# Designs tried in a protein design run: peptides against a protein of PDB entry 4JHK. Part 170

Target 1, 212 residues: chain A of PDB entry 4JHK
Amino acid sequence: EDYKIQSFDLETQKLLKTALKDPGSVDLEKVSSVIVDQSLKDQVFSREAGRICYTIVQAEAKQTNGSVFRRNLLNRLQQEFKAREETRKRSTQEWVCLVSFICNIFDYLKVNNMPMVALVHPVYDCLFRLAQSDALKNEEEVDCLVLQLHRIGDQLEKMNVQLMDELFNLLRDGFLLQEDLSSMGRLLLLEILEFRAGGWKLSDTAQKYYYS

## One batch from the design tools (peptide; made by RFdiffusion4, then SolubleMPNN)

Design b2_p27_8_s1 (from b2_p27_8, 15 letters changed)
Fold by OpenDDE base, seed 2:
Structure b2_p27_8_s1 (fold): chain B 212 residues (1-212), chain A 27 residues (1-27)
Amino acid sequence: as target 1 above (212 residues)
Amino acid sequence: AEEEFLSETEEILAKIQERLAQNRAEL
């Protein structure tokens, strides 16, 4: 399987490749740290990171029945999550990368083909933060919010429909009541509202509007 | 005013279309 790791230096690429096939031969804490660090800088890699992480987890489980990588990954993720407000203040880009990474881990890093229950509330917390008025006025945050909901909204709803209802109440209120939304932001909110209303699929009406 | 509004709307719509297409490709 081909993984997009060209953004790393050659030494790190070798480390990652080795981790993918022989995780017991590398420092899995270092591997996890490298993946998290890069995911906080690059949203494109963040998507790939989920797949890479899943593969390493499976490889370690198969090789040694261990979970060192997963534990280190989640510990680091928890640290970043706890510091999310400070990250947001420091850099909107890093903040949306963090959210994207957490969501991608939720999407790919399944246990027994099930989402990790421990990630449900952290994911919702991130999305709720993006749904606050101060975030909705920022196009980059709205883009992130909408993208994640497109990717994992249906899965999240299955885990907790009540939280999803609350989240979308905020989005609806933002769409209807918030005055400082950009035209783009307002359209994005409308799109995602319709997306969920259509069972996490584009309706025929929405298809015509957004793709015509 | 109408022409300006339409042009702005078309630009926004185009951006949305591109983003949605990208999202679908990633799913």
Scores: peptide ipSAE 0.015, ipTM 0.434, DockQ to the pose 0.016
Fold by OpenDDE base, seed 4:
Structure b2_p27_8_s1 (fold): chain B 212 residues (1-212), chain A 27 residues (1-27)
Amino acid sequence: as target 1 above (212 residues)
Amino acid sequence: AEEEFLSETEEILAKIQERLAQNRAEL
């Protein structure tokens, strides 16, 4: 299987490839750190990172029945999550990369084929932050929010429908009441509202509206 | 003014469609 790791130098690429096949032969703490660092810089990689992490977790489980990588990964994620407001202030790009990465980890890194319960609230916290008025006015943040909800919204709702209702109350209010939304931002909010209303699918009516 | 508005709207819808297509392909 091919992984999108071209953005790394050759030495790091080799490290990652080795981790994917023989995790016991590498420093898994270093590997986790490298993956997180790159995910904070490249949103495209943030998506791929989830798949990479899953593969490493599976490889380690099969090889040694260990969970060193997952533990280090989650520890680093927790650190970045705690510092999320500072990250957002420093760089919107890094902030949305962080959110994207956390959501992708939630999506790919399952426990017994189920989402990690420990990630539910952190993911919602990130999405709630993106749903605040100061974030909704930024198209980059709205784009991130809507993208994640398209990817994992149905899974998140299954974990906690009450939080999802609260989140979408904020999105509805933003769509209806906030005046400084971009045109694209407003339409994205409308689309995601309709998407959820249709059971995380586009209804025939919505399909016609957005694609005609 | 109407032409400008329509053009902008069409562009926005096209971008939304592209995003939706990408999301579906990734799922």
Scores: peptide ipSAE 0.016, ipTM 0.443, DockQ to the pose 0.016; fails the geometry check
Fold by OpenDDE base, seed 1:
Structure b2_p27_8_s1 (fold): chain B 212 residues (1-212), chain A 27 residues (1-27)
Amino acid sequence: as target 1 above (212 residues)
Amino acid sequence: AEEEFLSETEEILAKIQERLAQNRAEL
């Protein structure tokens, strides 16, 4: 399998490959740290890191019935989440990578084929932050917000419809009332409003209108 | 770790929701 780890040096790639196959033979705390660090720097990797993490979790469970990797991953994720405002101020790119990573973990790191309950509120908190006026004026943040809602919006709504309603109230208000949105930002907000209204699906006609 | 993370984020989100509700009421 291709886990999109080409951005790492060869030594780290070997470490990750070993973790994927024989997690008991490597330092899983180090592995989790490396994955999180790279996810904050590389947007492509941050979107794919969840699959890597899930595979390592499954490999460890099969090998030792352990959960050391998941524990370390979530601990590091918690640290980054707590510092999210500082990250956002330092780098919008790192911030959207963090959000993408958290959402990707939510999407892939399932227990008994269900999303981890512990990630529901952190994900919503990130999306709510992206839905604030100071974030909606930034096209990079709007793109991130809309992308995550396309990917995991239906799953999140199943976990908490009340929070989803509140989130979309903010998005509707932003679309209608906020004056400093870019043309693309406003278009993306309208699209995602229609996307949810259509049961988290887009018709071919709508797809052509917004993205062609 | 999961339980601790959940409890902290739930508290943070509740505070944010309260602030947002207050802001909307002022509009």
Scores: peptide ipSAE 0.027, ipTM 0.512, DockQ to the pose 0.571
Fold by OpenDDE base, seed 5:
Structure b2_p27_8_s1 (fold): chain B 212 residues (1-212), chain A 27 residues (1-27)
Amino acid sequence: as target 1 above (212 residues)
Amino acid sequence: AEEEFLSETEEILAKIQERLAQNRAEL
């Protein structure tokens, strides 16, 4: 398995590679911090960090039956989540990276092949924030919202369909009523509305519209 | 499977962006 960690310096790459194969030989708290820090500034890594985290979790479980890495990771995530509004004010890029990372963790860190229940509301909270009018006018935030819904929307809906209905009510209102959406933003909202309506897959009708 | 799904999602978004760009160029 190849892990995309080329954004790190060589020393950190070595640390991560060691964590992936021999987690007991490294400071897993430090490793988790490094992963979170990089995920907040690197969109590519943020989108893929879940896979790395999953592998480290599995490696630690097999090696020591421990969960030090996961605990540290989730604790850091909780801290970042709590500070999400400040992060958004500071940097839209860091904010969307945070959302992407949380969603990615939700997608990859499953317990008994099921999503972590504890992450459901935090994920929805992030998506609801992206669905507010002040966020929908920012194409970068819309891109993030739509991408995450494509990736994990079906899983989230299975966990709580009521929240998903509420979320999409906001998206429909944004699409129909908000005047300061970018052309791209409006198109993406339309696409994701149709995507869900089609059972979280692209319908033939939608395919013809977007690709003809 | 998950990686494949993610790739498909990104491809869809890229194609939408391409379509939008083409439409703008035609105006």
Scores: peptide ipSAE 0.015, ipTM 0.427, DockQ to the pose 0.026

Design b2_p27_8_s2 (from b2_p27_8, 14 letters changed)
Fold by OpenDDE base, seed 3:
Structure b2_p27_8_s2 (fold): chain B 212 residues (1-212), chain A 27 residues (1-27)
Amino acid sequence: as target 1 above (212 residues)
Amino acid sequence: AEESFLSETEEILERIRKRIEENRAKL
């Protein structure tokens, strides 16, 4: 299976491959740190990081009934989340990678086949931050926001519909009222508004509009 | 399933970007 780890050096690739197959033979704290670090730098990897993490978690559970990797991963994730405003100020790219990574973890790391309740508010906090006026004017942040909502919006809504309503009120207001949105940003907001309105899928009319 | 869905989403975004670019070029 392709885990999209080509961006790592060969030694690190070997480490990750070993973690995926024999997690007990490697330093899982180091593995978690490497994954988080790379997720903050590489959007392509960050999109797949959740799947990689899930595989390692399952492998460790089967091998030793342990949860060392998950614990270290979530601990590091919490640290990055706490520093998210500093990260955003330093690098928009790292910020959107962080959001993407958090959303991927939410999507893939399930407890009894359900989303981790502890991640619901952190995910919403990130999305609300992306929905603020100073973020909506940045196309990179809008792209991230819309992409995550496409991927996990329906799941998030099931966890808390009130927060989703509040979030989309901000997006609607941004679409209608914010003056410094780019044309791209405005259309992306419109698309996601229609996407949710259509039950988290595109209507025939919307599909025709955006593809024609 | 997720990979397919994400690819479709990215395709939609790309189509939107293309349309916007085309419209801008007309102005």
Scores: peptide ipSAE 0.020, ipTM 0.500, DockQ to the pose 0.026
Fold by OpenDDE base, seed 5:
Structure b2_p27_8_s2 (fold): chain B 212 residues (1-212), chain A 27 residues (1-27)
Amino acid sequence: as target 1 above (212 residues)
Amino acid sequence: AEESFLSETEEILERIRKRIEENRAKL
């Protein structure tokens, strides 16, 4: 399999490759930390990290029926989630990378082919934060919000439709009432509103509006 | 399937960005 780990140095790449094939031979706590650290710094990797994590989890399960990696990963993720406001204040880029990573973990790291229930509220909390007026004025945060909703919105809605309704109430208010949105931000909000309204797909009407 | 979906999502965003730029150019 092809994994996008070229952003790491060669030594770390070797560590990750070993973790993917023989997780029992490496320090899985270190591996989890490396993945989280890089996910916070590299947007490309953050978007791909979920798949890598899933593979390591599966490899460890098959090799030893263990869950050391998953445990360490989720523990670190919880720490980063708790500090999310501090991260946002420090770096918008790291913040959106964190959200992207959490959403990717939700998307890829399933248990018995089902999303981890424990991640539902954390994911919604992140998306709600991105839906606040101080975040909606930042194109980078709007990009992140809309991208995640495109990727996992339908899954999240299945887990809690009430929270999704509340989230989209905020997005509608932002689109209609907030004056300091960028042109791109406003267009993205409109698109995602219509995306959900169309059953998490682009309707023929929306397709014509945006791309004709 | 998931990878293809992610690619489709990125394509949608790029088309939206393209439309924004085209509209800005007209103003």
Scores: peptide ipSAE 0.033, ipTM 0.378, DockQ to the pose 0.026
Fold by OpenDDE base, seed 4:
Structure b2_p27_8_s2 (fold): chain B 212 residues (1-212), chain A 27 residues (1-27)
Amino acid sequence: as target 1 above (212 residues)
Amino acid sequence: AEESFLSETEEILERIRKRIEENRAKL
């Protein structure tokens, strides 16, 4: 399999490739830190990172029946999550990357083919933060919010429909009541509202309307 | 144009809300 790790230096690329094939031969704490660090800088990699992490987790489980990488990854994620408000203040881009990464981990890193329950509330907390008025006025944050809901909204709802209802109450209120939304932001909110209403699917008509 | 768009979107939102409620009732 080809993994998009060209943004790393050659030494780090080698480290990652080794982790993917022989995780027991590398420092998995270092590997997890490198992946998280890059995911906070590169949103494109953030998506790929989920797939990479899943592969390493599976490789370690198969090789040693261990979970060192997953533990270190989740510990680092917890640290970044706790500091999310400071991250947002420092850099909207890093904040959006963090949310994207956490959502991608939720999407890819399954346990017994099921989402990790421990990530449900952290993911919702991030999405709720993006749904606040001060975030909805920023198109970059709206883009992130809508993108994640398109990717994992149906899975999240299955984990906790009450939280999803509360989240979309905020989105409806934002759509109707918030005056400083961009035109694109308002369209994105409307689209995601309709997307959920349609069972997390877009009709051919809706697809044409919003994305053609 | 913007005001007209907003009024139309509000109407759409009401339909969306109705659809959400209908879907919830099916669960």
Scores: peptide ipSAE 0.013, ipTM 0.458, DockQ to the pose 0.021
Fold by OpenDDE base, seed 2:
Structure b2_p27_8_s2 (fold): chain B 212 residues (1-212), chain A 27 residues (1-27)
Amino acid sequence: as target 1 above (212 residues)
Amino acid sequence: AEESFLSETEEILERIRKRIEENRAKL
């Protein structure tokens, strides 16, 4: 299986590979830190980092019944989440990477095949931030928002329908009322509105309109 | 399956972008 770690230097790649197979032999705090750092810089890695994290968590659980990696990972993630506004102001790219990473962790890092309840509100908070007017005018943020909703929207809705309704009220208002949206941003919002309306699936009409 | 889904989503977004660009060119 390809874990997409080519962006790391060779030493770090070796560290990650070892963590995946023998987590007890490496500093799992360092591993978690490296993964988070890279996820904030590389969106491709950020979107797939969940697979690596899940594998390490499973490997450690099987090897020692431990959860050192997960604990460190979530602690660091919580720190980054708390500082998300500062991150957004500093770098839209890093902010989008952070959101992508959090959503990816939510998607992959399940406990007994269930999403981590502790991540539900943080994920929604990120998506709500992307749904604010100042974010909707930025195509990069809209792309991120729409992508995450395509990826995990159905799962999030199952966790909290009320928050999803509120979120999509903002998106609908943005689509209809916000004047400084780009044409692309507006169409992306329309697409995701239709996507949810269709039960988190694209209707034949929407498919033809957007992708023919 | 999950990776495939993500790739599909990205492809969808790319198609949307392409269509928007084509429409902009016509205006």
Scores: peptide ipSAE 0.020, ipTM 0.454, DockQ to the pose 0.026

Design b2_p27_8_s3 (from b2_p27_8, 15 letters changed)
Fold by OpenDDE base, seed 4:
Structure b2_p27_8_s3 (fold): chain B 212 residues (1-212), chain A 27 residues (1-27)
Amino acid sequence: as target 1 above (212 residues)
Amino acid sequence: AEEEFLSETEEILEKIRKRIEETRAEL
């Protein structure tokens, strides 16, 4: 399989390639840190990172029946998650990348073909933060919120429907009551409200309405 | 192609705006 790791230097690329094939021969803590660091800088890589992480986890499980990489990855994610408010204040871009990465890990990193329960609340906490009024006025944050809900909303709802109801109450209120939304932001909120209402899929009618 | 894309986008935005106005009127 081809992984998009061209953004790394050659030495790091070699490290990642080795981790994908022979995880027992590399420092998996370092590998996890490198992946997280790059994911915080590059939103495109953030999605690829989920796939890479899953592959490394599977490779390690098969090779040594170990979970060193996953443990280190989750520890680093927890650290970044705890500092999320500071990250948001420092850089909206890094904050959006962090949310994207956590959501992608949730999407790709399955345990026994099931989402990791430990990530459910962290993911919701990130989405709830994006759903606050001060975030909804920022189009970059709205884009991130709506994108993640399109990707993993149905899975998240299955894990906790009560939290999803609460989240969408905030989105509904934002759509109806918040006056400083951009036109595109308001469009995106309406679209995602309809998307969930339609069972996390667009009907032929809705598809025509929003995209034709 | 770009002009057509922009036209379609504007049409969608207008539909959304109309729906928003209708929603507000119902409140």
Scores: peptide ipSAE 0.021, ipTM 0.484, DockQ to the pose 0.019
Fold by OpenDDE base, seed 3:
Structure b2_p27_8_s3 (fold): chain B 212 residues (1-212), chain A 27 residues (1-27)
Amino acid sequence: as target 1 above (212 residues)
Amino acid sequence: AEEEFLSETEEILEKIRKRIEETRAEL
């Protein structure tokens, strides 16, 4: 399988390729750090990162029945998550990359074909943060919020419908009441509200509105 | 040059943005 790792230098590409095939022969802590670091810089890579991480986890499990990579990955994620407010203050770009990465790990890194329960609250915490008034006024954060909800909203709701209801109450209030939303932000919120209302898919009327 | 990668969701967002821009231009 082809993985999009062209953004890395040749040495790192070799490291990643080796990790994918023979995880026991490389420093998996270093591999996890490299993946996280790049994911914090490139939101597009975060999706690929999830797939890469899943493959490495499966390869290690098959090779040695080990979980060193997953442990190191989650440990690093926990560190970044704990510092999320500081990250947001420092760089909106890094913040949305962090959220995107956590959401993609939630999406791809399954345990027994089930989402990792341990990631549910961290994901919701990130989304709730994006749903606050000070974040909703920033289009970059709104884009991130809406994108993640499109990707994993249905899965998250299955894990905790009460939290999803609370989240969407905030989004509804933002859409209706917040004065400093951009037109784009407001329409994105409307779209995601309709998306959930339609069972996490676009209705015919919504599709006509947004695509015609 | 980085390879262009657009998920289905990102494509939807782009279409929405385009629609919004068109609407703004009409006003």
Scores: peptide ipSAE 0.025, ipTM 0.579, DockQ to the pose 0.025
Fold by OpenDDE base, seed 1:
Structure b2_p27_8_s3 (fold): chain B 212 residues (1-212), chain A 27 residues (1-27)
Amino acid sequence: as target 1 above (212 residues)
Amino acid sequence: AEEEFLSETEEILEKIRKRIEETRAEL
């Protein structure tokens, strides 16, 4: 399987590959740290890191019935989440990578095929931050917001419909009332509004509007 | 399935971007 770890040096690639197959033979704390660090720097990796993490979690569970990797991963993730505003101020790119990674972890790390309840509010907090006026004017943040909602919006809504309603109220207001949205941003907001309205599916009407 | 879904989402965004570019060209 290709986990798109080419951005790492060869030694780290070997470490990750070993973790995927024989997690008991490596320092799982180090592995988790490396994954989080790279996820903050590489958007492509950030979007797929959840799959890697899931595989390691499953491998460890099968091998030792342990959860050392998951615990370390979540601990580090919590630290980064706590510092999310500082990250955003430092680098929009790192910020959207962080959001993407958190959402990806939410999507992939499931218990009995159910999302982790503990991640619901952190994910919503990130999305709400992206839905603020100062973020909606940035195309990179809008891209991130819309992409995550496409990916996990239906799952998040199942976890908390009230928060989703509140979030989309902000998006609606942004679309209708915010003056400094880019054309791209406005179009993306409209698309995601229609996407949810259509039951998290693309409608024929939307198809004609956006792709004709 | 998840990979397919991700690809579909990216395709949607790309089509939207293309639409915007076409609109800008017409202005």
Scores: peptide ipSAE 0.018, ipTM 0.526, DockQ to the pose 0.026
Fold by OpenDDE base, seed 2:
Structure b2_p27_8_s3 (fold): chain B 212 residues (1-212), chain A 27 residues (1-27)
Amino acid sequence: as target 1 above (212 residues)
Amino acid sequence: AEEEFLSETEEILEKIRKRIEETRAEL
């Protein structure tokens, strides 16, 4: 499999490749740190980092029944999550990368084929932040919000329907009432509203309207 | 499958963007 680690230097690539196959032979704390750091810088990597993390977690579990990597990963992720407002103020790009990464971890890092319950509220908190008026006016944040909801919205709803209803109330209000949305932002909100209304599937009408 | 899905989602957004730009050009 191609894990798309070309953005790293050669030494780090080797480290990651080794971690994927023989996690016991590398410093898994360092590996987790490198993955998180890069995920905050590169949205393409951030989006796929979950797959890498899942593989390392599985490899370590099979090799030593250990969870050193996962523990370090989640600890670092929690730190970044707690500092998310500072990150957002510093760099919108890093903020959306963080959200993408958290959502990707939620999507890939399953425990007994179930989402990690501990990640449910952090994911919703990120999405709620993206749904605030000051974020909805930024197309980059709207893009991120819509992408994540397309990716994991159905899974999140299964974990907590009430939070999803509250989130979409904000999105509806933004679509209808917020005056400083771009045309693109408004259409993206409309699309995701219809997407959920259709059971997290695109209707024929929506498909024709948005994507013909 | 998941990677394909993500790519499709991005494609959808791109199509929306394109449609919006076309509409703006016509107005």
Scores: peptide ipSAE 0.020, ipTM 0.560, DockQ to the pose 0.026; fails the geometry check

